Peptides against a protein of PDB entry 3NZW. Designs and how they scored, part 148

Target 1, 212 residues: chain A of PDB entry 3NZW
Amino acid sequence: TTTLAFRFQGGIIVAVDSRATAGNWVASQTVKKVIEINPFLLGTMAGGAADCQFWETWLGSQCRLHELREKERISVAAASKILSNLVYQYKGAGLSMGTMICGYTRKEGPTIYYVDSDGTRLKGDIFCVGSGQTFAYGVLDSNYKWDLSVEDALYLGKRSILAAAHRDAYSGGSVNLYHVTEDGWIYHGNHDVGELFWKVKEEEGSFNNVIG
Target 2, 222 residues: chain B of PDB entry 3NZW
Amino acid sequence: QFNPYGDNGGTILGIAGEDFAVLAGDTRNITDYSINSRYEPKVFDCGDNIVMSANGFAADGDALVKRFKNSVKWYHFDHNDKKLSINSAARNIQHLLYGKRFFPYYVHTIIAGLDEDGKGAVYSFDPVGSYEREQCRAGGAAASLIMPFLDNQVNFKNQYEPGTNGKVKKPLKYLSVEEVIKLVRDSFTSATERHIQVGDGLEILIVTKDGVRKEFYELKRD

## One batch from the design tools (peptide; made by RFdiffusion4, then SolubleMPNN)

Design b2_p20_8_s4 (from b2_p20_8, 7 letters changed)
Fold by OpenDDE base, seed 1:
Structure b2_p20_8_s4 (fold): chain B 212 residues (1-212), chain C 222 residues (1-222), chain A 20 residues (1-20)
Amino acid sequence: as target 1 above (212 residues)
Amino acid sequence: as target 2 above (222 residues)
Amino acid sequence: DEEVEELLAQAKEASGEWYL
């Protein structure tokens, strides 16, 4: 898996691959590694598929309960804290989760929290999470700036996942791309890695390690 | 060393069509190298036009299917005989599986039915309850032999339009029930030739708006 | 039972659990 999220002047970009594996077996090429918790809040999935899917869905229910009780959307800080507290209760039980909770509230603005099964909870501007994270960071860090246009930011997110899919055997399939703004998240499509690779190679003159 | 799990072999396969879905399984039940039964059905009609199979350790599979069937009954009781949708069934099964997260059911679960729009639906589950809706899925012993075939024949992976120099993919289209049944039969026939845990019989459950139909075919019995 | 827990942990890797 490779997931990433970063903040920039235009909000948040979230990009993820879609491969699931069971050892050396490619279990799926079409997994949705982003959960749409609400129109303003996303969760990303890395690690055990069931752990992430189950608990992030549970998180969605908790977020909805908060909205019903408090008559206000849950903050990204609070949502991430709920998940963090939950996984911490299972610390040592063998949960495997590397998640990012990304969203917008008027109070917080665009916000990203990293939450993992070790109980780590970090607020930040840039995270890459998964087996391909280092490959994604290589591209993302080299090209990131706060003042990216929305178009450039979307491309950078997509391009970083593509780099990871190219180098990480456990990442691939497609890139699912999101832009989070004050108006909520916008889905920017599913981009097949095979098609995207050749397009990017041609347009950039990159990936020269591949002949063709 | 004590192993709480057995492996009863077998293989299951789901394919979603436009207005139908198919879930098939062989009828061989095996332990190690010994055939326990040549006819032990593992694909079940669970009501509400949902068919289910949980392949792997048969005791766990049977337990899971029974629990789901009971869940369907309770759903009807609690919701005034409302039909359980296939997506809700998938969520329910996730909870059943994940409820044993620390002592999992040793099974690969597939369900098939129609979604709320009447479109064919196949959901597959890992042993601990991650699930995905797909057009096709193979599970069990010969899944690794069948799944690549399904990728090619159902999802048209690595197929391109002639004369396009590999630039235009073969367009996705739904398969007819006849085409799907043929693919299922070819898949299991091929798997039987290459895997000792697959064989004897093939039971296919076809879900349409009119209900569940069963078909049975003999497989190699060696 | 620690032995069962270890076996269950090993069974997880062999169980076909999906990893992202």
Scores: peptide ipSAE 0.446, ipTM 0.822, DockQ to the pose 0.307; fails the geometry check
Fold by OpenDDE base, seed 4:
Structure b2_p20_8_s4 (fold): chain B 212 residues (1-212), chain C 222 residues (1-222), chain A 20 residues (1-20)
Amino acid sequence: as target 1 above (212 residues)
Amino acid sequence: as target 2 above (222 residues)
Amino acid sequence: DEEVEELLAQAKEASGEWYL
């Protein structure tokens, strides 16, 4: 898996691959590694598929309960804390989760929290999570600027996942791309890695290690 | 060392059509190299136009299917005989599986039916309860032999329009029930030739708006 | 029982659990 999220002047970009594996077996190329918790809040998935899917779905229910009780959308801080508290209760039980809770509230603005199964909870501007994270960071860190246009930021997110999909055997399938703004998240499509690779290679003159 | 799990072999296969879905399984039950039964059905009509199979360790599979059937019954009691939707069934099965997160059911689960729009639906589950809706899925012993074939024949992977120099993919389209049944039969006959845990018989459950139909075909008994 | 937990952990890895 490779997931990433970063803050920039235009909000948050979230980009994820779609491969699931069971050892050397490619279990799926079409897994949805982003949960749409509400129109303003996303969760990303890395690690055990069932752990992430089950508990992030549960988190969605908790966020909805908060909205019903408080008559206000849950903060990104509070949503991430609910998940963090939950996984901390299971510490040592063998949960495998590397998650990012990304969203917008009027109080917080665009916000990203990293939450993992070790109980780590970090607020930050840039995270790459998964087996391909170092490959994604290599591209992302080299090109990241706060002042990126929305178009350039979307491309950078997509391009960083593509780099990871190329080098990490456990990442691939497609890139799912999101832009989070004050008006909520916007889905920017599913991009097949095979097609995207050749397109990017042609347009950039990159990936010269592959003869085509 | 005591192993709490067995492996009873077999293979299952789900394919969703436009207005139907198919879930098929062989009828061989095996332990190690010994055939326990040549006709032990592993695909079940669970009511509400939902068919289910949990392939791997048969004791776990039977337990899971039984629990799901009970869940359907309770759903009717609690919701004035409302039909359980396939998406709600998938969520329920996730909870059944994940409820044993630390001692999982040793099974690959597939369900098939129609979604609320009347479109064919196939959901697959890992042993711990992650699930995905897909157009096709193979599970069990010969899944590695069949799944790549399904990728090619159902999802048209690596197929291109002639004369486009590989630049235009073959367009996705739904298969007819007859085409799906042919693919299922070819998949299982091929798997039987190469895998000792697959054979004897093939049972196919076809879900349509009119209900569940069953078809049976002989496989090699070697 | 630690031995049972280890056995279950190994069985889980071998069970076909999906990882992301």
Scores: peptide ipSAE 0.450, ipTM 0.831, DockQ to the pose 0.306; fails the geometry check
Fold by OpenDDE base, seed 3:
Structure b2_p20_8_s4 (fold): chain B 212 residues (1-212), chain C 222 residues (1-222), chain A 20 residues (1-20)
Amino acid sequence: as target 1 above (212 residues)
Amino acid sequence: as target 2 above (222 residues)
Amino acid sequence: DEEVEELLAQAKEASGEWYL
């Protein structure tokens, strides 16, 4: 898996691959590694598929309950804290989760929290999470600027996942791309890695390690 | 050394059409190299136009299917005989599987039916309850032999339009019920030739708006 | 109890659990 999220002047970019594996077996190329919790809040999945899918779905229910009780959308800080508290209760039980909670509230603005099954909870501007994270960071860190245009930021997110999909055997399939703004998240499509690779290679003159 | 799990072999296969879905399984039940039964059905009609199979350790599969069938009954009781939707069934099965997260059911689960729009639906589950809706899925012993074939023949992977120099992919389209049945039969006949845990018989459950139909075909008995 | 846990851990690799 490779997931990433970063803040920039235009909000948040979230980009993820879609491969699931069982050892050396490619179990799926079409897994949705982003949960749409509400129109302003996303969760990302890395690690055990069932652990992530089950508990992030549960988190969505908790966020909805908060909205019903408080008559206000849950903050990104509070949503991430709920998940963090839960996984902490299971510490040592063998949960495997590396998640990012990304969203926008009027109080917080664009906000990203990293939450993992070790009990780590971090607020930050840039995170890459998964087996391909180092490959994604290599591209992302080299090209990241706060002042990126929305177009350039979307491309950078997509391009960073592509780099990871190319080098990490456990990442691939497609890139799912999101842009989070004050008006909520916008889905920017599913991009097949095979087609995307050749397009990017031709347009950039990159990936010269591949002959063709 | 005590092993709480067995492996009873077999293979299952789901394919979704436009207005139908198919779930198929062989009828061989095996332990190691010994055939326990040449006709042990592993695909079940669970009511509400939902068919289910949980392939792997048969004791766990049977337990899971029984629990789901009971869940359907409770759902009707609590919701004034409302039909359980396939997506709600998938969520329910996730909870059944994940409820045993630390002592999992040793099975690959597939369900098939129609979604709320009347379109064919197939959901597959890992042993601990992650699930995905797909157009097709193979599970069990010969899944590694069949799944690539389904990728090619259902999802048209690695197929291109003639004369495009490999630049235009073959467009996705729904298959007819006859085409799907043919693919299922070809998949299982081929798997039987190469895998000792697949054979004897093939049972196919076809779900349409009119209900569940069953078909049976003989496989090699060697 | 420990023997069962070890067996379960070994079975987990063989179980076909999906990872992301």
Scores: peptide ipSAE 0.448, ipTM 0.825, DockQ to the pose 0.309; fails the geometry check
Fold by OpenDDE base, seed 5:
Structure b2_p20_8_s4 (fold): chain B 212 residues (1-212), chain C 222 residues (1-222), chain A 20 residues (1-20)
Amino acid sequence: as target 1 above (212 residues)
Amino acid sequence: as target 2 above (222 residues)
Amino acid sequence: DEEVEELLAQAKEASGEWYL
């Protein structure tokens, strides 16, 4: 898996691959590694597929309960804290989760929290999570600027996942791309890695280690 | 060493069509190299046009299917005989599986049915309850032999339009029930030739708006 | 309990659990 999220002047970009594995077996190339919790809040998945799906879905229910009780959307801080507290209760039980909770509230603005099964909870501007995270960071960190245009930011997110998919055997399939703004998240499509690779190679003159 | 799990072999396969879904399984039950039964059905009609199979350790599979059938019954009681949707069934099964996260059911679970729009639906589960809706899935002993074939023949992977120099992929389209049944039969016939844990018989459950139909075919008995 | 946990840990790779 490779997931990433970063804040910039235009909000948040979230990009993820879609491969699941069981050892050396490619279990799926079409897994949805982003949960749409509500129109303003996303969760990303890395680690055990069941752990992530189950608990992030549960988180979605908790967020909805908050909205019903408090008559306002849950904060990104509170949502991430709920998840963090939960996984901390299971610490040592063998949960495997590397998650990012990304969203917008009027109070917080665009916000990203990293939450993992070790009980780590971090607020930040840039995270890459998964087996391909270092490959994604290599591209993302080299090109990241706060002042990126929305177009450039979307491309950078997509391109970073592509780099990871190219080098990490456990990442691939497609790139799912999101842009989070004050108006909520916008899905920017599913991009097949095979097609995207050749397109990017041609347009950038990159990936010169592969003969086109 | 004590192993709490057995492996009863077998293989299952689900394929979703436009207005139907198919879930198939061989009828061989085996332990190690000994055939326990040549006819032990592992694909079940669970009501509400939902068919289910949990392949792997048969005791766990049977337990899971029984629990799900009970869940369907309770759902009817609690919701004034409302039909359980396939997506809700998938969520329920996730909870059943994940409820044993720390001592999992040793099974690969597939369900098939129709979604709320009347479209064919196949959901597959890992042993701990991750799930995905897919057009096709093979599970069990010969899954590694069958799944690549399904990728090619159902999802048209690595197929291109003739004369396009490999630039235009073959468009996705639904298969007819006859085409699907043919693919299922070919898959199991081929798997039987290459895997000792697959054979004897093939039972196919076809879900349509009119209900569940069963078909049976003989497989090699060696 | 420890023996079962070790067995379960060994079975984890063989279980077919999906990882992302």
Scores: peptide ipSAE 0.446, ipTM 0.823, DockQ to the pose 0.310; fails the geometry check

## One batch from the design tools (peptide; made by RFdiffusion4, then SolubleMPNN)

Design b2_p21_1_s1 (from b2_p21_1, 12 letters changed)
Fold by OpenDDE base, seed 3:
Structure b2_p21_1_s1 (fold): chain B 212 residues (1-212), chain C 222 residues (1-222), chain A 21 residues (1-21)
Amino acid sequence: as target 1 above (212 residues)
Amino acid sequence: as target 2 above (222 residues)
Amino acid sequence: PFVEPYERVVEELKYYESLVK
């Protein structure tokens, strides 16, 4: 798995791969590792698929309850805290979760929280999470700047996941790409890694370690 | 050391068509090297045009299916006999599975039906309730043998248009029910030849707008 | 460390499979 999210002047980019494995077996190439909690919040999935899918969906319900009770959308801070508190209650029980809760509220602006099953909750500008995270960081950190255009930011997110898919055997399938703004998240498509790789290689003249 | 799980073998296969879905399973039930039954159905009509199979440890599978059937019953009771949609069924099954997150049902679950637009739908679940909608999925003992075949024959993976020098992929298209049935039969016939836990009989449940029909085919009995 | 979505569950179940074999 490789997931990433980063803040920039245009909001938040979220990009994830779609491969699931069971040992050496590729269980799926089409896993949705971004959970659309609601139109304004995204959760990313790394670790146990069921744990993330179940509890982030549950989180969505909690967020909806908040909206109904308080007559306003929940903050990203509060949403991530709910999840963090939940996983903390299960600490030691064997949950496996490495999640990013991403949203854009008027009060907070673009906001990313990292939440894992160890009880860690971090607010930050850039996170890569998963077995391929170091590969993604390599590309992302080298090219990141706050003033990226939306187009460049989207490409950078996609390109970083591609790098991870190339080097991490546990990452691959496709890149799912999101842009989060104050108006909510926008899905920017599913990009097959096989096709994307050759396209990028040709256009950039990159991946020269692969002959083809 | 305590082992609460058994393995009753078998294989299941789901394929979604344009306006139909198929869920198939062999009828062999085994323990270790002993055949318990040559005809033990593991694919079930659960009502509301939803078919379900949970393959692995049969006791867990049966329990899960029974719980789901009960859930369908209660859903009707609570919602004025409203039809349970396939996506809602999937969510319900997730909760059933995840409810035993720390002592999971030892099964690979697949359901099939029609979505709210009348399109064929197949949902597959891991033992603890993660799920996704797919065009096809094999589960059970011979899943590793069948799934690559399905990738090639249903999703046309690694197939290219003739005369394009491998540069143009074969376009995706829906398969007819006849084509799907043929693929299912070929899959199970092949699996039976290579896996001792698959065989005896093949039961196929086909879901259309007109309901669920069943087909049965003999498999090798060795 | 985070692994693929199904890996952990499969690993846990493999233990039980090994006992049945």
Scores: peptide ipSAE 0.023, ipTM 0.758, DockQ to the pose 0.179; fails the geometry check
Fold by OpenDDE base, seed 1:
Structure b2_p21_1_s1 (fold): chain B 212 residues (1-212), chain C 222 residues (1-222), chain A 21 residues (1-21)
Amino acid sequence: as target 1 above (212 residues)
Amino acid sequence: as target 2 above (222 residues)
Amino acid sequence: PFVEPYERVVEELKYYESLVK
């Protein structure tokens, strides 16, 4: 798995691969590793698919309840804290979760929290999470700047996942790409890694270790 | 050491068509190298045009299917006999599975039916309730043999348009019910030849707007 | 590094299977 999220002047970019594995077996190439918690919040999944899918969906329900009770959308901080508190209650039980909660509220602005099943909760500007995270960081860190255009930021997210998919055997399938703004998240499509690889190689002249 | 799980083998296969879906399973039930039964159906009509199979440890599978059938019954009771949609069924099954997250049902679950638009739908579950909607999925003993075949024949993976030097992929298209049945039969025939836990009989449940139809085919009995 | 989506469950189940052997 490779997931990433980063803040920039235009909001948040979220990009993830779609491969699921069971040992050496590729269980699926089409896993949705972004959970649309609500129109304004995204959760990413790494680790146990069921754990992330179940509890992030549950989180969505909690966020909706908050909205109904408080008559305002829940903050990213509060949403991530709910999830963090939950997983902490299960600490030692065997949950496997590495998630990023991403959103854009008027009060907080673009906000990313990392939450994992070890009890870690971190606010930050850039996170890559999964077995391919180091490969993604290599590309992302080298090209990241706050002042990226939306177009460039989207490309950078996509390109970083592609790099991870290329080097990490546990990552692949496709890239799902999101842009989070104050108005909510926008889905920017599913990009098959195979097709994307050759396109990028041709356009950039990159991946010269592969003879096409 | 306590081992609560058995493995009864078998294989299941779901394929979604345009306006239909199929869920198929062999009828062999085995423990280790001993055939317990040559005809033990593992694909079930659960009502509301939903078919279900939970393949792996048969005791767990049967328990899960029974619980789901009960859920359907209660759903009707609570909602004035409203039909349970396939997506809602999937969510329900997730809760059933995840409810035993720390002592899972040792099964690979597949359901098939029609979505609210009348399109074929197949949902696949891991033992603890992770699920996704797919066009096709194989589960059980011979899943590793069949799934690549399905990738090639249903999703046309690694197939290209002639004369394009591999640059243009074969376009995706829906298969007819006859084509799907043929693929299912070929899949299980092949699996039977290469896997001892697959054989004896093949039961196919076909879901259309008109309901569930069952077909049965003999497989090799060796 | 995080475990892959299905790996954790498979490992847990394999543990139970290993107890049967």
Scores: peptide ipSAE 0.017, ipTM 0.746, DockQ to the pose 0.147; fails the geometry check
Fold by OpenDDE base, seed 5:
Structure b2_p21_1_s1 (fold): chain B 212 residues (1-212), chain C 222 residues (1-222), chain A 21 residues (1-21)
Amino acid sequence: as target 1 above (212 residues)
Amino acid sequence: as target 2 above (222 residues)
Amino acid sequence: PFVEPYERVVEELKYYESLVK
C-alpha cells in the first residue's frame, strides 16, 4: 500500500494505490483505499484492510451523528480524535491501521491528521503511509512546494504514487486521486498504473531504466 | 498445540453478468487427504435473491451462513418485509465477520445477487470482513489457479485488439449466462485436475430477476 | 510501517494451517 496526502495553497491532495495483497498473492488490484466520510472529509486506509474499512466506516457514522446533534459538520480535529480514541481503546489487541483524516472546515481550513493503531495522532502538512511510503516521499519531497498550482499538485500526488507502485511490490493497480477544498472533495479519477507508467515515461522522459 | 480451525478445502467462484450473477462451488468436503463427503453443498440461497458461500473451515462457514439467514429474517421483521438489498447484505456480513475480529471465521465469503438497478453483483470478503464489489472472484483452495483465468476471460486482461500491436486493449463487455456457465465449468474442471481438494460435483446458483436457479454438474471423483 | 492489507490476518491463518499439516 501507498497512500499520501499533502496541504498546499490550493487545499489538500490525496492519492492512493489500489492493490491488496496476501503474502505473495495479489488479492485485488481495485481496492478503494479512500473512504468518503462526508462531502468535506476523507479517510485513507493502510495496514489491515478490514480494520481500516470497518472503523473508518464507523467513523463516518460518528461524524454523521455529530452533524445531526450539533447541526454543524464535525471538525477534522474532532473526527480524527474520535478515531484515535477508538483505536487507543483497542491498543494491544492487534489492530493494524495507518490512516489519514483529511478535510476542510471553515474554522480549521485544510487539515490533515495522521492516526495509527499505535495511538499516534499527528497534525501535519505532508504524510505518506504504507509499504511504499519511502518511494512516495522520494518524489513528493523533492518536488513539493506550498505554491504548487492545483494541476501541478494533482500531478505530483499521482506521480508520487506511481513511483511507489513501480518500486514497491505491494503497491500498484491504479491511482485514485482527490482534491479537497473548502467546497468539499473532488474525485480526479482512477488512473491505471500500467497505462500511467508508459504515459509518464514518454511525457517526462523518465523511468529510463525501463526499456519500452 | 491447540488449533481451533480445520480446513475442509473446496473452491467457490462468483461472476456477475449484466442482469444476472452466478455463484458456484464444488461439493467436495475434505480433511487433509481424506474425503469426508462427495456431496456437501456450500452455496446457499439465503432469500431476497441473495446467494452466499463461505468457504474454508466448514463449521465456521455454516455458522456464518446461518447467522446471515437469521439477519435476513430479522430485517424483514424490522422493516415490514422489505427486501434486503445486496449492498446492505454486504454491510451486514461485514459486521458478522468483524464481530469475531479476534477469533475470526476461517472462511472466504462470496455473495451474489442483483443490485438495486438490476445489475449483477458479486461481493467478496476476507475472513475479518473487508469487502469489495467485483465482477468476479474465486475463493478457496484452487482460487490461485482460477483467478488468473478469470482475469483473462472475464476482465479480458492481457487481451488486445487485433492489428493494434498491443496498443489497444480488448474492450470490456458483459458475458452471457451461457458464456459464464461455460467459464465456471471450465474453471472447476481444470481446478479438479490440479488440486486434490476440489472435485466430485459442481453446484451453480444463478440469480436473475426471476429468482435463483440451481444447476449441478459432475466433476472427477478421484 | 503498514505494509500489507491482509498481512496480520493471513499470517495468523497460515499459522493455524501449518498446525493442521
Scores: peptide ipSAE 0.031, ipTM 0.749, DockQ to the pose 0.178; fails the geometry check
Fold by OpenDDE base, seed 2:
Structure b2_p21_1_s1 (fold): chain B 212 residues (1-212), chain C 222 residues (1-222), chain A 21 residues (1-21)
Amino acid sequence: as target 1 above (212 residues)
Amino acid sequence: as target 2 above (222 residues)
Amino acid sequence: PFVEPYERVVEELKYYESLVK
């Protein structure tokens, strides 16, 4: 798995691969590793698919309850705290979760929280999470700047996942790409890694370890 | 050492068509190297045009299916006989599976039916309740043999238009029910030849807007 | 350190399977 999210002048980019594995077996190439909690909040999944899928869906319910009770959208901080508190209650039970809660509220602006099953909750500007995270960081950190255009930011997210998919055997399939703004998230499509690889290789003259 | 899980072998396969879905399973039930039964159905009509199979440890599978069937009944009771949608069924099954997160059902679960738009739908589950809607899925003993075949024949992976030097992919299209059934039969026939835990019989449940139809085919009995 | 989506479940189940031997 490789997931990433980063803040920039245009909001948040979220990009994830879509491969699921069970040992050496590729269980799926089409897993949705972004959970659309609501139109304004995204959760990413790494680790146990069931743990992430179940509890982030549950989180969505909690967020909805908050909105009903408080008559306002839940903050990213609060949403991530709910999840963090939950996983903390299960500390030692064996949950496996590495998630990023991403959203844009008027109060907070674009916000990313990293939450894992060890009880860690971190606010930050850039996170890569999963077995391919180091590969993604390699590309992302090298090209990141706050002033990226939306187009460049989207490409950078996509390109970083592609790098991870290329080098990490546990990552691949496709890149799912999101842009989060104050108006909510925008899905920017599913990009097959195979097709994307050749396109990028040709356009950039990169990936020269592969002879086309 | 105590092992709470058994393995009863078998294989299941789901394929979604345009306006239909198929869920198939062999009828062999084994323990270790002994055949317990040559005809033990493991694909079930659960009502509301939903078919379900939970393959692996048969005791767990049976328990899960029973619980789901009961859930369907309760849903009708609570919602004035409203039809349970396939997506809601999937969510329900997730809760059933995840409810035993720390002592999971040792099964691969697949359900098939029609979505609310009348399109074929297949949902697959891991033992603890993660699920995905897919065009096709194989589960069980011979899943590793069948899935690559399905990738090629249902999703047309690694197929290209002739004369394009591999640059143009074969376009995706829905398969007819006849094509799907043929594909299922070929899959199980092939699996039976290479896997001792698959064989004896093949039961196919076909879901359409008109209901659930069942077909049975003999497989190798060796 | 995160395991892949299904790896942990598989490992746990394999542990149970290993107890049969």
Scores: peptide ipSAE 0.027, ipTM 0.755, DockQ to the pose 0.150; fails the geometry check

